# Designs tried in a protein design run: peptides against a protein of PDB entry 4Z63. Part 208

Target 1, 334 residues: chain A of PDB entry 4Z63
Amino acid sequence: LCLGMNDLTGNIPEDLFHLKRLNLLGIQENRLSGSLSREIRNLSSLVRLDVSWNLFSGEIPDVFDELPQLKFFLGQTNGFIGGIPKSLANSPSLNLLNLRNNSLSGRLMLNCTAMIALNSLDLGTNRFNGRLPENLPDCKRLKNVNLARNTFHGQVPESFKNFESLSYFSLSNSSLANISSALGILQHCKNLTTLVLTLNFHGEALPDDSSLHFEKLKVLVVANCRLTGSMPRWLSSSNELQLLDLSWNRLTGAIPSWIGDFKALFYLDLSNNSFTGEIPKSLTKLESLTSRNISVNEPSPDFPFFMKRNESARALQYNQIFGFPPTIELGHNN

## One batch from the design tools (peptide; made by RFdiffusion4, then SolubleMPNN)

Design b2_p22_5_s2 (from b2_p22_5, 13 letters changed)
Fold by OpenDDE base, seed 5:
Structure b2_p22_5_s2 (fold): chain B 334 residues (1-334), chain A 22 residues (1-22)
Amino acid sequence: as target 1 above (334 residues)
Amino acid sequence: ADINVMFGELHSAEEFLKKLLS
């Protein structure tokens, strides 16, 4: 049953919960309000539940133990409060959980040893506090993780060295400290292609440790950190780099010539730093900027990318990184 | 550009507020 993208108001009719053979319930992008009914437990055949972009409030009901076939739960952009229900945090069937843009609070707790099917987790823009969950790497299929805009104090856990499934990771604006430790840990994530660390590590030095290596890194975003240092030499070994944003830092020195050796680099933002010297001639030879042959066949994260062109602009949503216009931003380096 | 919000994080509070105010 798909009723998304309407102006439906009020609660879900109780009789809807008698549909024991229902595999898909989509009621997203409405004006549905009140609590999400516990009677969802009666939908024992449910594979997909989408209640996103509504006005739901209260706690998410703890009924997911009665939903053994549930693979997709989409609840982003609601007013949900409390924590992740215990039955949801222990769901063995769940592939995707999206609860972005709610008012969820407390410590983030997931039973990753039970969540054997979880491959995508979006909990961005909530009120989670404490530390990053150390057991997150125990989610052995977890590929896509957004935890941005929460208050995860401290450092990236050492256990994340074992996060082999991790491919897309955002921790933007999460009160993280120690960029040297974070990069030193995350370099062990051999499947990591997208890393977003914007608005963390305030005033720290960007490490220039030649021992750091991100073999499969395609997207690196570490903007608005007030980072000191220079363009890191270790980044030159990330031959698959497509997008680099180091804007709004305090980086100094020259832009190195090796920045033009990235054959796939189509988006570069080094603006609002303190770089000096000449623009490398190699940047004018970037094949991705001269040829339209951006291979669209790269696996995109399940999560959309958002780009703000300026602080006052509405962020544009992109379903794929390739949706970004080819860009070189080197402004405001004086 | 502030690719601050790569993973779905429009100021989603702003999106929710816009949803509430719409």
Scores: peptide ipSAE 0.031, ipTM 0.701, DockQ to the pose 0.066; fails the geometry check
Fold by OpenDDE base, seed 4:
Structure b2_p22_5_s2 (fold): chain B 334 residues (1-334), chain A 22 residues (1-22)
Amino acid sequence: as target 1 above (334 residues)
Amino acid sequence: ADINVMFGELHSAEEFLKKLLS
């Protein structure tokens, strides 16, 4: 049953929960309000539940133990409060959980040893507090993780060295500290292609450690951290780099010539730093800007990307990184 | 560019607020 993108109001009729053979319930992008009914438990055949973009409030009901076939739960952009229900945090069937842009709070706790199918987790823009869950690497299939805009004080857990499944990771604006430790840990994530760390590590030094290596890194965004230092030499070994944003930092020195050696680099933002010297001539030889024939194997996260060009502009939604226009931003370095 | 919100977070709060105020 798909009723999305309407102007439906009020609560879901209780009789809808008598549909025991229902595999898909999509009621997204409405004006549905009140609590999400516990009677969802009666939908024992449910594979996909989409209640996103509504006005739901209260706690998410703890009924997911009665939904053994549930693979997809989409609840982003609601008013949900409380924590992740225990039955949801222990779901062995769940592949994707999206609860972005709610008012969920407390410590983030997932039983990753039970969540054997979890592939994508989006909990961005909530009120989770405490530390990052140390057991996230125990979610052996977890590839996509958005935890941005929460209050995760402290450092990236040491256990994330073992996060082999991790491919897409955002921790933007989460009050994180110690960028040197974070990068030192995350370099061990052999499948990491997208790393977003914007609005963390305020005033720290960007490490220039030649021992750092990100083999499969395609997207690196570490903007607006007031980071000091120079362009990091370790980044030159990330030969698959497609997007680099280090804007709004306090980086100094010259832009190195090796920045033009990235065959797939199509988006570069080094604006609003303190770089000096000449623009490397090698930037004019970037194949991605000169040749249309570069097959960019793009990272395909299950969540959209948003780009805001300036503070006053609306953010543009991109479902894929290739949707970004080829860009070189070097402004405001004086 | 403020790629601050690569994972869709900027628009969601504003849109939710717009829905609440409508």
Scores: peptide ipSAE 0.031, ipTM 0.704, DockQ to the pose 0.060; fails the geometry check
Fold by OpenDDE base, seed 2:
Structure b2_p22_5_s2 (fold): chain B 334 residues (1-334), chain A 22 residues (1-22)
Amino acid sequence: as target 1 above (334 residues)
Amino acid sequence: ADINVMFGELHSAEEFLKKLLS
């Protein structure tokens, strides 16, 4: 049943929850309000639930133990409060959980040992506090993690050295500390292709440790951290780099010539730093900037990137990394 | 710029998951 993108108001009719054979319920982008009914438990055949972009409030009902076939739960952009209910945090069937842009709070706790099918987790823009859950690496299929815009004080857990499934990780604006430890840990994530750490590590030094290595790194965003130091030499070994944003830091020294050796680099933002010297001639030879035929042979992560060009601008959603225009921004380095 | 990785609409996420599970 798909009733999305209407002006439906009020509560979900109770009789809808009597549809025991319903595999898909999509009621997204409406004006549905109140609590999400506990009677959703009666939808025992449900595979996909989309209640996103509504006015739902209250706690998410703890009924997911009665939904053994549920693979997809989308509840982004609602007014949900409380924590992740225990049955949801223990769901063995769930592949995707999206609860971005709610008012969920407390410590983030997931029983990753039970959540054997979880591949994608979006909990960005909530009110989670405390530390990052140390057991996230126990979610053996968890590839995509957005935890941005929460209050995860402290450091990246040491256990994340074992986060082998991790490919896309955003911790933007999460009050993280110790960038040296974070990078030292996350370099062990062998499948990590996308790392977003913007608005963390306030005033720290960007490590220039030649022992750091990110083999599969395609996207690195560490903007607006007031980081000190220079362009890190360890980054030169990330041969697959496609997008680099180190803007709005306090980085100094020259822009190194090796930055032009990244054959796939199509977006570079080093603006609003304190770089000196000449622009490397190698930047003018970047094939990705000069050749119109970026053969997008690799499936871009189907995850939109949001870019704000300035603090006042609306974040532009790009469904593909390759949707970014080829860009070199080196402004405001004086 | 302030770049955040967000999960796209359901169809893209589902297609992505299907590709991953495939």
Scores: peptide ipSAE 0.024, ipTM 0.638, DockQ to the pose 0.081; fails the geometry check
Fold by OpenDDE base, seed 3:
Structure b2_p22_5_s2 (fold): chain B 334 residues (1-334), chain A 22 residues (1-22)
Amino acid sequence: as target 1 above (334 residues)
Amino acid sequence: ADINVMFGELHSAEEFLKKLLS
């Protein structure tokens, strides 16, 4: 049953919860309000639940033990409060959990040993606090993780050295400290292609450690951290780099010529830094800026990218980084 | 660019607010 993108108001009619054979409930993009009914437990055949973009409030009901076939739960952009209910945090069937842009709070706890099917987790823009959960690497299929815009004080856990499944990781604006430790840990994530660390590590030095290596790194975004230092030499070994944003830092020195050696680099933002010297001529030779057909057959992260060009502009949603226009931003380097 | 918007986190709050006010 798909009732999304309507002007439905009020609560879900109780009669809907009598549909025991229902595999898909999509009621997204409505004006549904109140608590999400516990009677959702009666939908024992449910595979996909989309309640996103509504006015739901209260706690998420602890009924997911009665939903053994549930693979997709989308609840982003609601007013949910409390924590992740125990049955949801222990769901063996769940592949995707999206609860972005809610008011969920407390310490983030997932039973990753039970969540054997979890591959995508979006909990961005919530009120989670405390430390990052050290057991996330125990979610052996977890590839895509957005935990951005929470209050995860401290450092990236050492256990994330073992996060082999991790491909897409955003921790932007999460009050993280120690960028050197974070990069030193995350370099061990052999499948890491996208790393977003914007609005963390305030005023720290960007490590220039030649021992750091991110073999599969395609997207690196570390903007607005007030980072000091220079363009990191270790990044030159990330031959698959497609998008680099180091804007709004305090980086100094010259832009190195090796930045033009990235054959796939189509988006570069080094704006609002303190870079000096000449623009490397090698930047004018970036093949990706001249060839329209970058057929990068890469699995898009399950999470959209949003780009805001100007403070006054609306952010544009991009499902894939390849949707970004080829860009070189070097402005405001004084 | 203010790629602080790359994950739509800023936009999601604004969009939710707009939805509440609409």
Scores: peptide ipSAE 0.026, ipTM 0.692, DockQ to the pose 0.052; fails the geometry check

Design b2_p22_5_s3 (from b2_p22_5, 14 letters changed)
Fold by OpenDDE base, seed 4:
Structure b2_p22_5_s3 (fold): chain B 334 residues (1-334), chain A 22 residues (1-22)
Amino acid sequence: as target 1 above (334 residues)
Amino acid sequence: ADINVMFGDLVSAQEFLDKLKS
């Protein structure tokens, strides 16, 4: 049953929950309000539940133990409060959980040992507090993780050295500290292709440790951290780099010539730093800017990217990195 | 550019706020 993208109001009719053979319930992008009924438990055949973009409030009902076939739960952009229900945090069937842009709070706890099928987790823009959950690497299939815009104080857990499944990771604006530790840990994530760390590590030094290596890194965004230091030499070994944003930091020194050696680099933002010297001539030879036929094996997270051109601008949604125009931003380096 | 949030947060938050104001 798909009733998304309407102006439906009120609660879901209780009779809808009598549909025991229902595999898909999509009621997204409406004005449905009130609590999400616990009677969703009656939908025992449910594979996909999409209640996103509504006005639901209250706690998410703890009924997911009665939904053994549920693979996809989308509840982003609602008013849900409380924590992740225990049954949801223990779901062995769940592949994708999206609860972004809610008012969920407390300590983030997932039983990753039980969540054997979880591959995508979006909990961005919530009110989770405490530390990052150390057991996330126990989610052995977890590839896509957005935890941005929460209050995860402290450092990236050491356990994330073992996060082999991790490919797309955002921790933007989560009050994280110690970028050196974070990078030192995350370099062990051999499948990591996309890393977003914007609005963390305020005033720290960007490490220039040549021992750091991100082999498969395609997207690195570490903007607006007031980071000091220079362009990190370790980044030159990330030969697959496609997008680099280090804007709005306090980086100094020259832009190194090796930045032009990135054959796939199509988006570069080094604006609003304190870089000096000449623009490397190698930047004019970037294949991504000169060749139309770049087969960009794009990192495709299950979640869209958002870009703001400035603080006052509306964010633009991009479903794929390829949607980004080829860009070189070097402005405001004084 | 402020790629502030990789996974959908900026537009969604504003759109939600806009929806609440309408």
Scores: peptide ipSAE 0.035, ipTM 0.698, DockQ to the pose 0.077; fails the geometry check
Fold by OpenDDE base, seed 1:
Structure b2_p22_5_s3 (fold): chain B 334 residues (1-334), chain A 22 residues (1-22)
Amino acid sequence: as target 1 above (334 residues)
Amino acid sequence: ADINVMFGDLVSAQEFLDKLKS
């Protein structure tokens, strides 16, 4: 049953939960309100539940132990409060959990040893607090993780050195500290292609440790951290780099010539820093900007990127990184 | 124009931009 993208109001009729053979319930993008009914437990054949973009409130019901076939739960953009229900945090069937843009709170706890099928986790823009869960690497299939805009504090856990499945990681605006430790840990994530750390590490020095290496890094976004230092030399070894945003920092020195050696780099933002010297001539040789025929294997996160061109503009959603226009932003450097 | 890229949701993007104004 798919009823998404309508103007439906009120609660879900209780009789809907008698549909025991229902595999897909999509009621997204409506004006449905109230609590999400516990009677969802009666949908024992449910594979996909999409209640996203509604006005649901209250706690998410702890009934996911009665949904043994549930692979996809989409609840983003609601008013859910409380924590992740225990049965959901222990779901062995769940592949994708999206609860971004809610009011979920408390310590984030997932039983990763039980969540053997989890490959995508979007909990961005919630009220989770405390430290990042150290056991996330135990989710052996977990590739996509968005934990941005939560009230996490402290450092990236040391255990994330073992996060081999991690491909797409966003921790933007989560009050994280110690960028040197974070990068030192995350470099061990051998499948990491997308790393977004914007609005963290306030006023820290961007490490220029030549021992750092991100072999498969395609997207690096570390904007608005007021980071000091220079363009990091270790980044030059990330030959697959497609998107780099280091804007709104306090980076100094010259823009190095090796920035033009990135064959796949199509989006560069170094604006609002303190870079000096000449614009490297190598930037004019970026094949991605000069040739239309470059086939680039882009990372494919399950959650979108957002770009805002100016303060007054609406944020544009991009489901694919390649959807970004080819861009070089070097403005507001001194 | 300062192009800010965020990974996540639209609300995250807006908050990012609001902090840039601050």
Scores: peptide ipSAE 0.032, ipTM 0.607, DockQ to the pose 0.082; fails the geometry check
Fold by OpenDDE base, seed 3:
Structure b2_p22_5_s3 (fold): chain B 334 residues (1-334), chain A 22 residues (1-22)
Amino acid sequence: as target 1 above (334 residues)
Amino acid sequence: ADINVMFGDLVSAQEFLDKLKS
């Protein structure tokens, strides 16, 4: 049953919960309000539940033990409060959980040993607090993780050295500290292609440790951290780099010529730093900026990227990094 | 341009919700 993108109001009719053979319920992008009914437990054949972009409130019902086939739960952009229900945090069937842009709170706890199928986790823009869950690497299939814009604190857990499945990771605006430790840990994530750490590590030094290596890194976004230091030499070994945003930092020195060696570099933002010297001539030779035909079939995260041109501008949604226009931003440097 | 690339920050979603509540 797909009823998304309508003007439906009120609650879900009770009779809908009698549909025991229903595999898909999509009621996204409506004006549905109130609590999400506990009676969703009656939908025992449910594989996909999309209640996103509604006015739901209250706690998410703890009924996911009665939904043994549920693979996709999309509840983003609602008013849900409380924590992740125990049955949801222990779901062995769940592949994707999207609860972005809610009011979920408390300590983030997932039973990753039970969540054997979890591939994508989007909990961005919530009120989770405390430390990052150390057991996330126990989710052996977890590739995509967005925990951005939560009230986390402290450092990236040491256990994330073992996060082999991790491919797309955003921790932007989560009050994280110790960028040196974070990068030192995350370099061990062999499948890491996308790393977003914007609005963390306030005023720290960007490490220039040549021992750091991110072999498969395609997207690095570390903007708005007020980071000091220079362009890190270790980044030159990330030959697959396609998007680099280090804007709104306090980086100094010259822009190194090796930036022009990134054959796939499509988007570069070094704006609002304290870089000096000449623009490297090698930047003018970036093939990705000159050739229109880069059909790179790249894996995209299950959650979108957002670009704001300014603080007042509407965020533009991009599903793929190639959705960004070819860009070199070097503005507001010396 | 002050292009902030943010991953997962739906500021526009709050505006949408505010419009739905009005």
Scores: peptide ipSAE 0.029, ipTM 0.650, DockQ to the pose 0.070
Fold by OpenDDE base, seed 5:
Structure b2_p22_5_s3 (fold): chain B 334 residues (1-334), chain A 22 residues (1-22)
Amino acid sequence: as target 1 above (334 residues)
Amino acid sequence: ADINVMFGDLVSAQEFLDKLKS
């Protein structure tokens, strides 16, 4: 049953919960309000539940133990409060959980040893506090993780050295500290292709340790951290780099010539730093900027990218990183 | 232009507020 993209108001009719053979319930992009009914437990055949972009409030009901076939739960952009229900945090069937842009609070706790099918987790823009959950690497299929815009004080856990499934990771604006430790840990994530760490590590030094290596890194975004240092030499070994944003830092020195050796680099933002010297001639030879056919048929993350050109502007949503226009931003360097 | 690229949730709070106003 798909009723998304309407102006439906009020609650879900109780009789809907009698549909025991229902595999898909999509009621996204409405004005549905009140609590999400616990009677969703009666939908025992449910594979996909999409209640996103509504006005739901209260706690998410703890009935997911009665939904053994549930693979997809989308609840982003609601007013949900409390924590992740215990039955949801223990779901062995769940592949994708999206609860972005809610009012969920407390410590983030997931039973990753039980969540054997979880591959995508979006909990961005909530009120989670404490530390990052050390057991996230126990979610052995977890590829896509957005935890941005929460209050995860402290450092990236050492256990994330074992996060082999991790491919797309955002921790933007989460009050993280110790960028040297974070990069030193995350370099062990062999499948890591996308790393977003914007608005963390305030005033720290960007490490220039030549021992750091991110073999599969395609996207690095570490903007607005007031980072000191220079362009890190270790980044030159990330031959698959496609997008680099180090804007709004305090980086100094020259832009190195090796920045033009990235054959796939189509988006570069080094703006609002203190870089000096000449623009490397190698930047004019970037094949990605000269060739029309950067059809990188690579799997995009399940989460959209947002590009905000101005502080006052609405961010543009892109489902694929390749949707970004080819860009070089070197403005506001002195 | 200060292009901030964010993965997942740059405008989510504003999107929710806009939805409440609509």
Scores: peptide ipSAE 0.028, ipTM 0.658, DockQ to the pose 0.071; fails the geometry check

